# Peptides against a protein of PDB entry 4JHK: the designs that were tried, part 125

Target 1, 212 residues: chain A of PDB entry 4JHK
Amino acid sequence: EDYKIQSFDLETQKLLKTALKDPGSVDLEKVSSVIVDQSLKDQVFSREAGRICYTIVQAEAKQTNGSVFRRNLLNRLQQEFKAREETRKRSTQEWVCLVSFICNIFDYLKVNNMPMVALVHPVYDCLFRLAQSDALKNEEEVDCLVLQLHRIGDQLEKMNVQLMDELFNLLRDGFLLQEDLSSMGRLLLLEILEFRAGGWKLSDTAQKYYYS

## One batch from the design tools (peptide; made by RFdiffusion4, then SolubleMPNN)

Design b2_p20_7_s3 (from b2_p20_7, 7 letters changed)
Fold by OpenDDE base, seed 4:
Structure b2_p20_7_s3 (fold): chain B 212 residues (1-212), chain A 20 residues (1-20)
Amino acid sequence: as target 1 above (212 residues)
Amino acid sequence: MLLEIDEEELEKLIEEEGAL
């Protein structure tokens, strides 16, 4: 299948498929809610969700020149973002899924072929939160941080290099000064520091060293 | 730079962007 939606029940799958082809015939608020809800539970789907959302946005724009779906999606995203600390307290998994989802939306949802400016600060805020000492000691959060930086770091830097510099200052300090990092966490921080230093590219040598 | 974003400003920005 073109879109990985097998995790949903058949009714929801039908809803999503219809939204992709004929968005005007479905409740786009409901569609957005379904996508967000699943993205908060499944980090793998979170990646696919960005692509799905982009397709629905384009389909609606083409069909009615409307933006109902995007508006609802972003409104829901804002709500989840506002509650991010509570989410983190409740479930680290849901928190990292939220971060992943926001980053994937940033990656896929473009306006005039450019990233949505409104998402730049929210993305950075999430990454900065992951870069705090209390988060760096958790491997799941470090994994998320490094994964997102691998995926969208170059794009994000183009939007605001100053914030990226500040973020990586924190990561450097964490790597050098924080004592309660796991061995893997420390390794991942070092790798991402080198990744950026190399122009957001991983050399064959580095790839072999860190991921073999 | 400040790390925290004003939630009201962010909401406004997102809503404006979503309306485009």
Scores: peptide ipSAE 0.032, ipTM 0.608, DockQ to the pose 0.657; fails the geometry check
Fold by OpenDDE base, seed 2:
Structure b2_p20_7_s3 (fold): chain B 212 residues (1-212), chain A 20 residues (1-20)
Amino acid sequence: as target 1 above (212 residues)
Amino acid sequence: MLLEIDEEELEKLIEEEGAL
């Protein structure tokens, strides 16, 4: 498989490639830290990091029946989640990267082919934060919110439909009542409202955009 | 309405999942 790791230096790329093939031969704590660090800086990578993480988890399980990588990954993820408000204040870009990363981990890091229950509320917490008025006025945050809902909304709803209803109530209110939305932000909110109403089904054009 | 999960609850959920 082709993994999007071009943003790393050559040495780190080699480290990641080795982790993917022979996880027992590398420091998996370091690997997890590198992945999280880069996911906070590179939105493209943060969207794909889940696939990389899942592959490493599987490789380690097969090779040593270990879970060192997963434990370190989730520990670091928890740390970043706890500090999410500070991250948002420091950098909107890092904040949306964090959300993207958490959502991507939710999407790929399955337990018995099911989403990890422990990630459900953290994901919703991030999305609810993006749905607050102070976030909805920022197009970058709206972009992130809509993108994640396009990618994992159907899965997330299956885990907790009540929270999804509450989330979309906020989005409807934002669309209808909030006056300081950008034109694009308003359009994105409308689109995602329609997307869920349509059963989370993407058009071919939209699929290429969100999953390219 | 649950908007956020507190840090302690998150830790418990992660532990229950057996990931850490």
Scores: peptide ipSAE 0.028, ipTM 0.614, DockQ to the pose 0.542
Fold by OpenDDE base, seed 3:
Structure b2_p20_7_s3 (fold): chain B 212 residues (1-212), chain A 20 residues (1-20)
Amino acid sequence: as target 1 above (212 residues)
Amino acid sequence: MLLEIDEEELEKLIEEEGAL
């Protein structure tokens, strides 16, 4: 499979490839750190990282029945989540990458073919933060919010419909009442409102746009 | 309103999931 790791240097690519095939032969804490670090810098990779992480988790489970990688990954995720407000203040780019990464892990890192329950509230917390007035005025944050809802909104709603209703109340209020939205931001909010109202169904064109 | 998660609860939840 192609895991799209060409953005890394050759040494790191080798490390990741080894982790994918023989996780017991590498420092899985280091591997997890590398993946998280890159995900915080590159939003495209932050979306791709989930597939890599899932494969490593699966490979380690099969090889040693271990969960060292997953433990380290989640520990690092916890650290970044705790510091999310500081990250947002420091760099909007890193903040949206963090959100993308958390959502991506939620999307791909399944347990018994189900989302990790522990990630539900953290994901919602991130989305709620993006839905605040001070974030909605930033197009980059709106882009992130809408993208994640397109990718995992249906799954999140299944986990907690009450939180989704509250979130979309904020989005509707933002769309209708907030005066300092960009034109594109306003269009994106309208689109996602309609998307949910339509049962989270994507057209073929939209599917290609959001998932390619 | 902004939803804030209790950090101690989150740590516990993550640990529980990690143990699966």
Scores: peptide ipSAE 0.029, ipTM 0.609, DockQ to the pose 0.830; fails the geometry check
Fold by OpenDDE base, seed 5:
Structure b2_p20_7_s3 (fold): chain B 212 residues (1-212), chain A 20 residues (1-20)
Amino acid sequence: as target 1 above (212 residues)
Amino acid sequence: MLLEIDEEELEKLIEEEGAL
């Protein structure tokens, strides 16, 4: 199986490939750190990173019945999560990469075919932050918010419908009441409102706006 | 609302997830 890891140097690529096949032979803390660091810089890799992480977790579980990689990964995510406001102030791009990565891990890193409960509140907290008025005026943050809800909104709702209702109340208020939204931002909010209302599927209206 | 999970709570949650 081929993984998109060309953004790393050859030594790091070798490390990752070894982790995928023989996780017990590498420093899994280092592997987790490398993956997180790159995911915070590259949104394209971030999606692939979720798949890579899941594969490593499965390989370690099968090989040693261990969970060292998963623990280190989640610990690093928690550290980044705690510093999320500082990250946002420093770089919007890094902030949306962080959110994207946490959401991708939530999407891919399932236990017994179930989402990790430990990630539910952190994911919602990130999405709620993106739903604040100071974030909704930034199209890059709106793009991130809407993208994540497209990817994992249905799963998140199943985990906590109350939080999803509260989140979408904020999005509806933003769409209707906030004056400094970009035109695209407003369209994206409308689309995601319709997306959920349609059972987490694209509406004909949304298809017209984005694909016609 | 912005909630934090402390280190101890995170470890407990991870342990509760169990092995894959």
Scores: peptide ipSAE 0.029, ipTM 0.620, DockQ to the pose 0.478

Design b2_p20_7_s4 (from b2_p20_7, 8 letters changed)
Fold by OpenDDE base, seed 1:
Structure b2_p20_7_s4 (fold): chain B 212 residues (1-212), chain A 20 residues (1-20)
Amino acid sequence: as target 1 above (212 residues)
Amino acid sequence: MLLEIDEEELDRLIEQVGSL
């Protein structure tokens, strides 16, 4: 199976490939750090990092019954989440990459096929931040918000419908009342409002757009 | 809202996942 690791240098690619196949032979703390670092810089990678992480977790569990990679990954995620406002201030790009990464981890790393409860509030906190007026006027942040809700909104709602209602109240108000939204931003908000109202079901066209 | 991941909860979940 191909993993989108082309943004890494050759040595790092080898490291990641080895971690996927023989995790006991590499420094898994280093691997986790590399993945998080790249996820903060590469928007494409941040949206797909969960699949790589899941595979490494499974490989380590099977080979050594270990959890070094997962532990370090989640600890680093905690650190980046705590610093999210500073990250946003420093770079909108890194901020949306961080949100994409944490949502992707939420989507892939599950317990008994259920999302990790400990990640629910951090994910909502990120989405609520994207739903603030100063973020909604930024199309890059709206793109991120809507993309995550398309991917994990149904799962998040199952975990906490009250928070989802509160979030969508903000999105509704943004759509109706905020004057400095971009045209595309306003269209995206309308679409996601309708998407949830329709039971989080994607049309064939939308499916192709968001998941192709 | 929770503003950070509970480390004890994470440890429990990590162990749970590892035992599956």
Scores: peptide ipSAE 0.047, ipTM 0.661, DockQ to the pose 0.293
Fold by OpenDDE base, seed 2:
Structure b2_p20_7_s4 (fold): chain B 212 residues (1-212), chain A 20 residues (1-20)
Amino acid sequence: as target 1 above (212 residues)
Amino acid sequence: MLLEIDEEELDRLIEQVGSL
């Protein structure tokens, strides 16, 4: 598989590639830390990190029956999640990267092809935060929110339709009532409202945009 | 209501991931 790790230096790329193929030969705690750190800085990577993480988890399980990587990954994820408000205050970019990363982990780390139940509420918590008025006025946060809903909205709804209804009530209110939205933000909200109303079905154009 | 992932949730996550 081709993993989007070009944002790393060559040495780190080698480390990650080795972790994917021979996880027992590298420091998986370090690998997990590197992935999380980069996911907080690079939105493109954060959107793809889940696939990498899933592969490493599988590789370690198969090779050594180990769980060092997953344990460290989830522990770090928990730490970052708990500090999400501080992250948001410090950097909108890091915040949306964090959300993207968490959502991508949700998307890829599945058991029997089912999402991890324990991640449902944390993911919704992030999306609800993005749906607050103070976040909706920021185009970068709206973009993140809409992107995640395009990617995992249907899965999340299956896990908890009530929370999804509540979330979209906020989005509708934002679209209709909030006056300080950017033009693009308003368009994005409209698009995602229509997307869910259409049964989470992507157009060919949207597929290329969100999954390119 | 917003929820925080706690230690129990983390343990559940680890268990689920371990079953992959």
Scores: peptide ipSAE 0.051, ipTM 0.659, DockQ to the pose 0.432; fails the geometry check
Fold by OpenDDE base, seed 5:
Structure b2_p20_7_s4 (fold): chain B 212 residues (1-212), chain A 20 residues (1-20)
Amino acid sequence: as target 1 above (212 residues)
Amino acid sequence: MLLEIDEEELDRLIEQVGSL
């Protein structure tokens, strides 16, 4: 499957391709910055960015046994995470892209076949923010929340079941008690509550909805 | 999710770059 990098100009596409093939020949800090910047603007790319990042990490490790790209990527993510409230105030779209990107990085960047423990709390913090009343009334934020929980909820629960219980208490309260939810938002909350209760397993139809 | 890959799998992924 081809990497989805069509949103970049041709020169940047070339840069990314070179990073994938020969990471030692490019400025990996610049590459990481470009990927993060575009992930904050483009939802389609944000969903693919995790796979691209993983491939670059592996290529660099193989070629030079280095981790320059991963280090710069995570540093930039930390900066964006710290500024997440400002981002949300500026643009709901950029905020949900940020959450999506962080979740994708959590999903794809494994260390010794394990999730990065350092990302667990930041991911939960983002999801808890989406579960607040002021966010639940926004269908775009609810959609983001539910999508991420479908993708990585089972992994997150394995890392910290207590936080997951607390999160879903908020979601249940929102579903039952919050009056200004959209119809779709309410349905999405119900669906995710049932999804977890069912063991985080998707039907064929649900898989098409979230991953096709 | 994408699990960690070995060198052979990485080579296959790198070859896909040409098809981007």
Scores: peptide ipSAE 0.010, ipTM 0.465, DockQ to the pose 0.028
Fold by OpenDDE base, seed 4:
Structure b2_p20_7_s4 (fold): chain B 212 residues (1-212), chain A 20 residues (1-20)
Amino acid sequence: as target 1 above (212 residues)
Amino acid sequence: MLLEIDEEELDRLIEQVGSL
């Protein structure tokens, strides 16, 4: 399986590969830190990191019935989440990578085949932040918002439909009332509004309109 | 995808992440 770790240096790649195969032989705290750090810098990796994390979690569970990696991962995630506004101020890219990573973890790390309930509000908080007027004017943030909603919107709604309704009220208002949206931003908002309205599915007609 | 976890561990995780 391709875990898309080519963006790391060779030493780090070796570390990650070892973690995937023999987690007991590496410092799993370090591994978790490396994954989080890279997820904050690389959008592609950020979107795929959940799969890597899941595999390491499973490998550790199988090998030692341990959860060191998961614990460290979630602790680091909590720290980054708490500092999200500072991250946003420092780098929009890192901020959207953080959101992407959190959403990706939500998508992959499931308990009893269900999303971790503890991640629901943090995910929504991130999405609500992206839905604020100061964020909607930035295409990079709108891209992130729409991307995450495409990926996990249906799952999030199942966890809390009220929050989803509130979120989409903001998106609707942004689409209709905010004047400093880019043309693309406005298009993306319209698309995601229609996407949800269609049951989190894109019709053939809509697909052609927005993505052709 | 399933993350195997016992109820006690789940509660701990919820507590930790829920404080976000």
Scores: peptide ipSAE 0.027, ipTM 0.556, DockQ to the pose 0.089

Design b2_p20_8_s1 (from b2_p20_8, 7 letters changed)
Fold by OpenDDE base, seed 1:
Structure b2_p20_8_s1 (fold): chain B 212 residues (1-212), chain A 20 residues (1-20)
Amino acid sequence: as target 1 above (212 residues)
Amino acid sequence: SLEEVEKEILASTPREPLLR
C-alpha cells in the first residue's frame, strides 16, 4: 500500500517507510514529531497522516506489543492543543491544520474499533472554538468546521449528544443572527444543519443543491 | 424559494425557533 509522503525529503521518506514496516528499528518519537510538524503545515496531508499513524500503531503493536509511537503522538497533540489559541493568533492556516489533524487522528486512531475517549473533549473544544462569532466570519475556519463535522460528526454525536446539541445551537444562532458571515459560510452552515438533521447524510436533491 | 428551504431546514433542527 502506498502512502502520500512525497512532501518529505528522501531521508524522511525512508524513515517513514521503515516505521510502517519495521517500527522497532527507528526512533518512533522522531517519527511522531515529523508527522505532526508536517500535518500543521499541510491540511491535505493531515488526513493521510491519520492513516499513516494508524498503520504505525498497528505495526508496533504486532511487532513488539509496544505503544511508544502512539504515546509520543498523543503527547505532542496535547502540547499543540494547549497552545491552540496562540497558534490561531499566529496563523489561521496552522490553526485549521491543527484542528483537521486532531479530528483525523480521532477518526483513524481507534482502540478496539472505538474512538479514543480522551480525544472527545479536545475535538469538541476545537469545534466550539470554530463556532464562535470571530471564527464564523472567517471562511477558512468555517470550511474547516464543516469539513470535520462531515467526516466525524456522527461519531462525535455518539460519544456525547449533549455537546453536539450545544455546538449546533451555536451554529444555528450564527446562521440566523450573525451579520458578517460570507455567502459561502452561510451556505455551509445551512448545509451542515441539514446534514445533521438528515442523520448525518444528504439526500440526492440536497447534494445537487449545495455542491452542483 | 431559498427562504422556504431555510425554514424547512431550521424546522428539522433540534433547537426551537428563537422567540424575538
Scores: peptide ipSAE 0.019, ipTM 0.465, DockQ to the pose 0.019
Fold by OpenDDE base, seed 3:
Parts: sequence; structure tokens; C-alpha cells
Structure b2_p20_8_s1 (fold): chain B 212 residues (1-212), chain A 20 residues (1-20)
Amino acid sequence: as target 1 above (212 residues)
Amino acid sequence: SLEEVEKEILASTPREPLLR
């Protein structure tokens, strides 16, 4: 399999490739740190990071029945999650990368083909933060929110429909009542409201209307 | 431990009150 790791230097690429094939031969704490650090800088890589992490977890499980990588990964995630408000204040870009990364880990790091239950509330907590008035006025945060809901909204709803209803109440209120939304932000909120209402899918006509 | 980390991740902040 080919993984999108071209953004790393050659030494780090070798480290990651080795981790993917022979995780027992590398420092898995270092590997997890490298992946998280890059994911906090590059939202595009964040998507790939989920796939990479899953592969390393599976490889380690098969090789030694170990979970060192997952432990280190989740430990780092918890640290970043705890500091999320400070991260948001420091850099909107880093904040949306963090949210994207947590959502992608939720999407890819599955056990028995099921999401990790422990990640459900943290994911919702991030999305609820993006749904607050002070975040909805920032188009970058709205973009992130809508993107994640497109990717994992249906899965999240299956895990907790009550939280999803509450989240979308905030989004609807933002769309209807908040006055300082950008035109694009307002359009995206309307689109995602329609997306869920349509069973987490849009027609081709609707897709063109909102994104063309 | 992994279990301890997972327990910490389960924690979430209180939600803001809804208008409706």
C-alpha cells in the first residue's frame, strides 16, 4: 500500500515505513509523536494519518499482540484535547487540525469494525465547540465543522443520536439567529442541515447548488 | 495505562444551554 508521507523528510519517511511493516523495531512513542505533530500542522495529512495509525495498530497487534503505539497515540491525543481551548486561542489553524485529527482517528481506528466508544464524547465535544457563536463567525471553523460532519456524521449519530440532535439545534440556531456569519458560512450551515435531513446524503442537484 | 488514558478521554466539558 502507498501512504501519503511525502511531506516528511526522508529519515522520518523511513521511520514511518518501518513502523508500518515492523513496528517492534522502532520507537513507537516517537512515531506517534511525529504523526500527531504533522497532523496538527496539515489538515490534509490528518486524513491520511488516521489510515496510517490504523495500519500500525494492526501490525503491532499481529506482531507482538501489543498496543504500545495506540497507548502513546491516545495519550498524546488526550493531552492535546485537554489543551484545546488554549490551542484555539493560539491558532485557529492548529485548532481545526486538531479537530480534524481526532475525527479521523475516530473514523479509522476501529476495533472489530466499530469505532472506539471512548472517542465519541471527545469528538462531539470538539464539534459542539465549533458550533458555538464565537466559532461559527469564523469561516475556517465552519469549514472544519461541516467537513467532519460530512465524513463521520452518520457514524456519530449511530453512537449517540441525542447529542447529534443537540448539536444540530445549535447549528440551526446559528443559521437563523446569528448575524455575523459570512455568506459562505451561512450557506455551509444550510447545506449540512439539509445533508442530515436527507439521511446524510445530498442529490447531485443539491451538491451543485451549494458547492458550484 | 491505556485504560487510564481512555477514561480521561471520556471526560467532556459541559454544554452551553440551548435557546429551544
Scores: peptide ipSAE 0.030, ipTM 0.594, DockQ to the pose 0.237
Fold by OpenDDE base, seed 5:
Structure b2_p20_8_s1 (fold): chain B 212 residues (1-212), chain A 20 residues (1-20)
Amino acid sequence: as target 1 above (212 residues)
Amino acid sequence: SLEEVEKEILASTPREPLLR
């Protein structure tokens, strides 16, 4: 399989490739650290990171029945999650990368074809934070929120429909009542409201209207 | 929480690769 790791230096690329094939021959804590660090800087990579992480988890399970990589990965993720407010204050870009990474890990690290239950509330907490008034006025945060809901909203709803209802109540109120939303922000909120109402899908006509 | 994650990992770790 081909993995998009061109953003790393050659030595790190070799490390990652070895981890994917023979995880027992590398320092899996170091591997997890490298992946998390890059994911917190590059939102595009965070999507690929989920796939890479899944593959390493599978390889380690097959090779040694171990879970060292996953444990280190999730431990680091928990640390970053706890510090999310400080991250947001420091850099909106880093904050949305963090949210994207958490959501992508939720999407890819499935167990028995099911999302990890332990990640459900952390994901919702991030999305609820993006749904607050101070975040909704920032187009970059709205874009992140809407993107994640497009990617994993249906899965999240299956895990907890009550939280999803509460989240979308906030989004509806933001759309209707908040005065300092950008035009694009309003458009994105309206689109995601329609997206969920349509069963987490858009018609071809609606898709063209919002994204063409 | 980290504790919840670790508990889930221990309970769900198989000898064969996990299903997606």
Scores: peptide ipSAE 0.032, ipTM 0.591, DockQ to the pose 0.053; fails the geometry check
Fold by OpenDDE base, seed 2:
Structure b2_p20_8_s1 (fold): chain B 212 residues (1-212), chain A 20 residues (1-20)
Amino acid sequence: as target 1 above (212 residues)
Amino acid sequence: SLEEVEKEILASTPREPLLR
């Protein structure tokens, strides 16, 4: 498989490639740290990071029946999650990267083809934070929120429909009542409302409306 | 184990109150 790791230096690329093939031969804590660090800087990478992480987890499981990588990864994720408000205050960009990473880990790091239950609440907590009034007025946060819901909303709903209902109540209220939303933000919120209403898919009509 | 990891995450990631 081809993994998008061009953003790393050659040495780190080698490390990651080795981790993917022979995880027992590398420091998996270091590998996890590298992946998390880059994911916190590059929202685009976070998607690929999820896939990479899953592959490493599987490789380690097959090789040694171990879970060192996953444990370290989730430990680091937990640390970042705990500090999420401070991260948000420091940098919106880092915050949305964090959310993206958490969501992508949820999406890819599955066990028996099911999401880790432990990640459900953390993901929702992030999305709920993005759905607050102070966040909805920030287009970058709205972008992140809507992107994640497009990616994993259906899975999240299956895990907890009540939380999803609550989340979308906030989004609906934000769309309808909040005056300081950007035009794009309003558009995105409307789209995601329709997206869910349509069973987490876009109708042909909606596709034309939003993207034509 | 996975179970232990999940328990740890759950214990450390409580849901925040919503602001309306």
Scores: peptide ipSAE 0.040, ipTM 0.605, DockQ to the pose 0.516

Design b2_p20_8_s2 (from b2_p20_8, 9 letters changed)
Fold by OpenDDE base, seed 5:
Order: C-alpha cells, then structure tokens, then sequence
Structure b2_p20_8_s2 (fold): chain B 212 residues (1-212), chain A 20 residues (1-20)
C-alpha cells in the first residue's frame, strides 16, 4: 500500500514507512511529532495523515498490543487544541490546518469501529469557533468549516444532534444577517445548509451549481 | 495512561456552544 509522504525528506519517509510496517522498531513519539508538524502546515497532507495514523495504530496493536503512538498523538492534539486561539491569532492558515487535522483524526482514528468520544466536543468547539462572526468573514475559515462538515457532519450529528442544531443555527444566522461575508462565503454557507437538510448529501444538480 | 489522556482532552473542552 502506498502513502503520500513525498513532502518529507528521504530519511523521514523511511521512518514513516518503517512505522507503518514495524512500529516497534522506531521511535513512535518522533513519528507522531513529525506527522502532526506536517499536518499543521499542509492541509492536503492532513487528510492522508489520518489514514497513516490509523494504519500505525492498527499495526502497533497487532504487533505488541501497544498504544504508544496513539497516546503521543492525542497528547500533541491536546496541546495544540489548548493553544488554538493563539494559533488563530498568529496564522489563519495554521488554524484551519489544526481544525482540519483534528477532524481528520476523528474521521479515521476509530476505536472498535466507533468514533473517539473524547474528540466529539473538541471538534464541535473548533467548528463553533469557525461559525463566529469574526471567522465567517474570512473565506479561508468558511472553506475549512464547510469542508469538515461535508466530511464528518453526519458522524458528528449522530454523536450529538443538539450541538449540531445549535451550530447550524449560527450558520443560518450568519448567512442571513451578517453583512461582511464574501460572496463565496455566503454561497458556501447556503450550500452546507442545504447539504444537511438533504440528509448530508448533494444532488448532481446542486454539485454542478456550487462546485462547477 | 491513554485513558487519562483522553479524559484530559475531554475535560479541556467546552460543554456549551460558543455564544453568538
């Protein structure tokens, strides 16, 4: 199986490949750190990172019945989450990468085929932050918000429908009442409102209208 | 432990949505 890790140097690529096949032979703390660092810089890699993380977790569980990698990964996520407001102030790009990474981990890193319950509120907290007026005026943040809801909205709703209702109340108010939204931002909010209303699915006609 | 990490992550998050 091939993983998209070309953004790393050859030595790090070797490290990651070894972690995927023989996690017991590498420093899993270092591996987790490398993955998180790159995910906070590259949103495209962040999606692949979720898959990589899941594979390493499964490999370690099978090899040693251990969970060292997952523990280190979650510890790092905790640190980044705690500092999320500081990150947002420093760099919008890093902030949306952080949100994307947390959401991708939620999506891929399942335990016994179930989402990690501990990540539900952190994910919602990030999405609610993106739904505030000061964030909705930034198209980059709106893009991130809408992308994550397309990816994991249905799963999140199953975990807590009340929070999802409250989130979408904010999005609806933003769409209707906020004056300083970009044209694309407003369009994306409308699309995601319709997306949920349609059972977290897009029709072919809607797909063409919003994304073609 | 892993459980402690998960509990700590849960504890640092809000139980209420951010206000408008």
Amino acid sequence: as target 1 above (212 residues)
Amino acid sequence: SLEEVEKEILSVTSREPLLR
Scores: peptide ipSAE 0.026, ipTM 0.653, DockQ to the pose 0.416
Fold by OpenDDE base, seed 1:
Structure b2_p20_8_s2 (fold): chain B 212 residues (1-212), chain A 20 residues (1-20)
Amino acid sequence: as target 1 above (212 residues)
Amino acid sequence: SLEEVEKEILSVTSREPLLR
């Protein structure tokens, strides 16, 4: 299977390809660092990164029954998560990439076909930050928030419905009360409110209204 | 260990519902 790793140089591409097939033959700490670094710069790659990470985890487990890659990946995620406010201050783009990456890891990196419990609160913390008034006024952050909820909202709700209720209370308040939302931001909030109310799916009519 | 990393990640995140 092909993976979208064209953004890396040839040497790094070779490293990643080897990690996917023969993880025991490469430095898996380095591999994890490379993937995280690129995911913080490229939101498109962030989704691919989740798939790549899952494949490497499975390959290492099968080959050596090891978990070196996953441990290093989670350690790096922890570091980036802890520094999330500084990242947001430095660059909105890097911040939304970080959120996207954490959400994609949550989506792809499952254990026994279940989400990693340790990632539930980090994901919610990121989404709650995006739901604050100072973030809702930024369309880039609203885009990120709504995109993640479309991708993993149903899974997150199953993990903690109370947090999801609280999150959507903030989104409702933002939609109804916040005056400095962009037109698109307000539309996206309305859509995601309707999306959840409809059981995390959109009717054909709604799909055409919001995205066609 | 993986378990230690997971526990540490949990410890730095919000565990309580927001008060409204």
Scores: peptide ipSAE 0.027, ipTM 0.654, DockQ to the pose 0.342
Fold by OpenDDE base, seed 2:
Structure b2_p20_8_s2 (fold): chain B 212 residues (1-212), chain A 20 residues (1-20)
Amino acid sequence: as target 1 above (212 residues)
Amino acid sequence: SLEEVEKEILSVTSREPLLR
């Protein structure tokens, strides 16, 4: 498989490639740190990072029956998650990257083809934070929120429908009641409301409306 | 252990939605 790691220098690319094939031969803590660091800077990479992480986890499991990489990855995620409010205050961009990364890890890092239960609440916590009024007024945060819900909303709902209902109550309230939303933000909220209402898929009508 | 990490992650997350 080809992985999008062109953003790294050649040495780091080599490290990552080695980790993907022979994880036992590299410092998996370092690998995890590199992936997390880049994911916190590049939201686009965070999607690829999820796939990379899953591959490394599987490779290590097959090679040594180990879980060093996953442990280090989750440890780092925990650290970043704990500091999420500070991150948000420091940089909206870093914050949305963090959310994106956590969501993508949730999406890809499956256990027995099931989402990791331990990540359910962290993901919801992030999404609920994005659904607060002070976040909804920021288009960048709305973009992130809607993007994640498109990607993992259906999976996340299966894990906890009650929380999803509560989340979307906030989104509906934001759409209907919040006055300082950007035009695009409001449009995105409407779209995601319809997206879930349609069973986490776009109807033909909605497809034409939003993407024609 | 991974189990310990998972437990710790759970411990730092909220079980209730953030206040509106």
Scores: peptide ipSAE 0.027, ipTM 0.660, DockQ to the pose 0.419
Fold by OpenDDE base, seed 4:
Structure b2_p20_8_s2 (fold): chain B 212 residues (1-212), chain A 20 residues (1-20)
Amino acid sequence: as target 1 above (212 residues)
Amino acid sequence: SLEEVEKEILSVTSREPLLR
């Protein structure tokens, strides 16, 4: 299938498929809610969700020149972002899913073929939160941080290099100074430091060293 | 332009925009 939506029940799958082809015939608020809810539970789907969202946005724009879906999506995202600390306290897994989803939306959802400027600071805020000492000691959060930087770091830097410099200063300090990092966490931090230093590219040698 | 994109986003988000 073109879109990975097998995790949903048949009724929801039908809803999503219809939204992708004929968005005007479905409740786009409901569609957005379903996508966000699932993205907050499944990090793998979160990646696909970005692509799905982009397609729906384009379909609605083409069909009615409307933006109902995007509006609902972003409003929900804003609500989740505002509650991010509570989410983190409740569930690390949901927190990293939230971060992943925000980053994936940034990656896929463009306006006039440009990144959503309004998402830049929220994305950085999430990454900065993951770069704090209390988060760096958790491998799940480090994994999320490094994964997102691999996916969208180059794009984010283009939007605000100063924030990226500040973020990586924290990562460097964490790598060098924080004692309660896991061995894997420390390795991942080193890798991402080198990744950026190499122009957001991973050499074959480095790839073998860190991921073999 | 980036300014145009930002305006578009603000127009389709809540009154309290998604910001830091």
Scores: peptide ipSAE 0.022, ipTM 0.639, DockQ to the pose 0.173

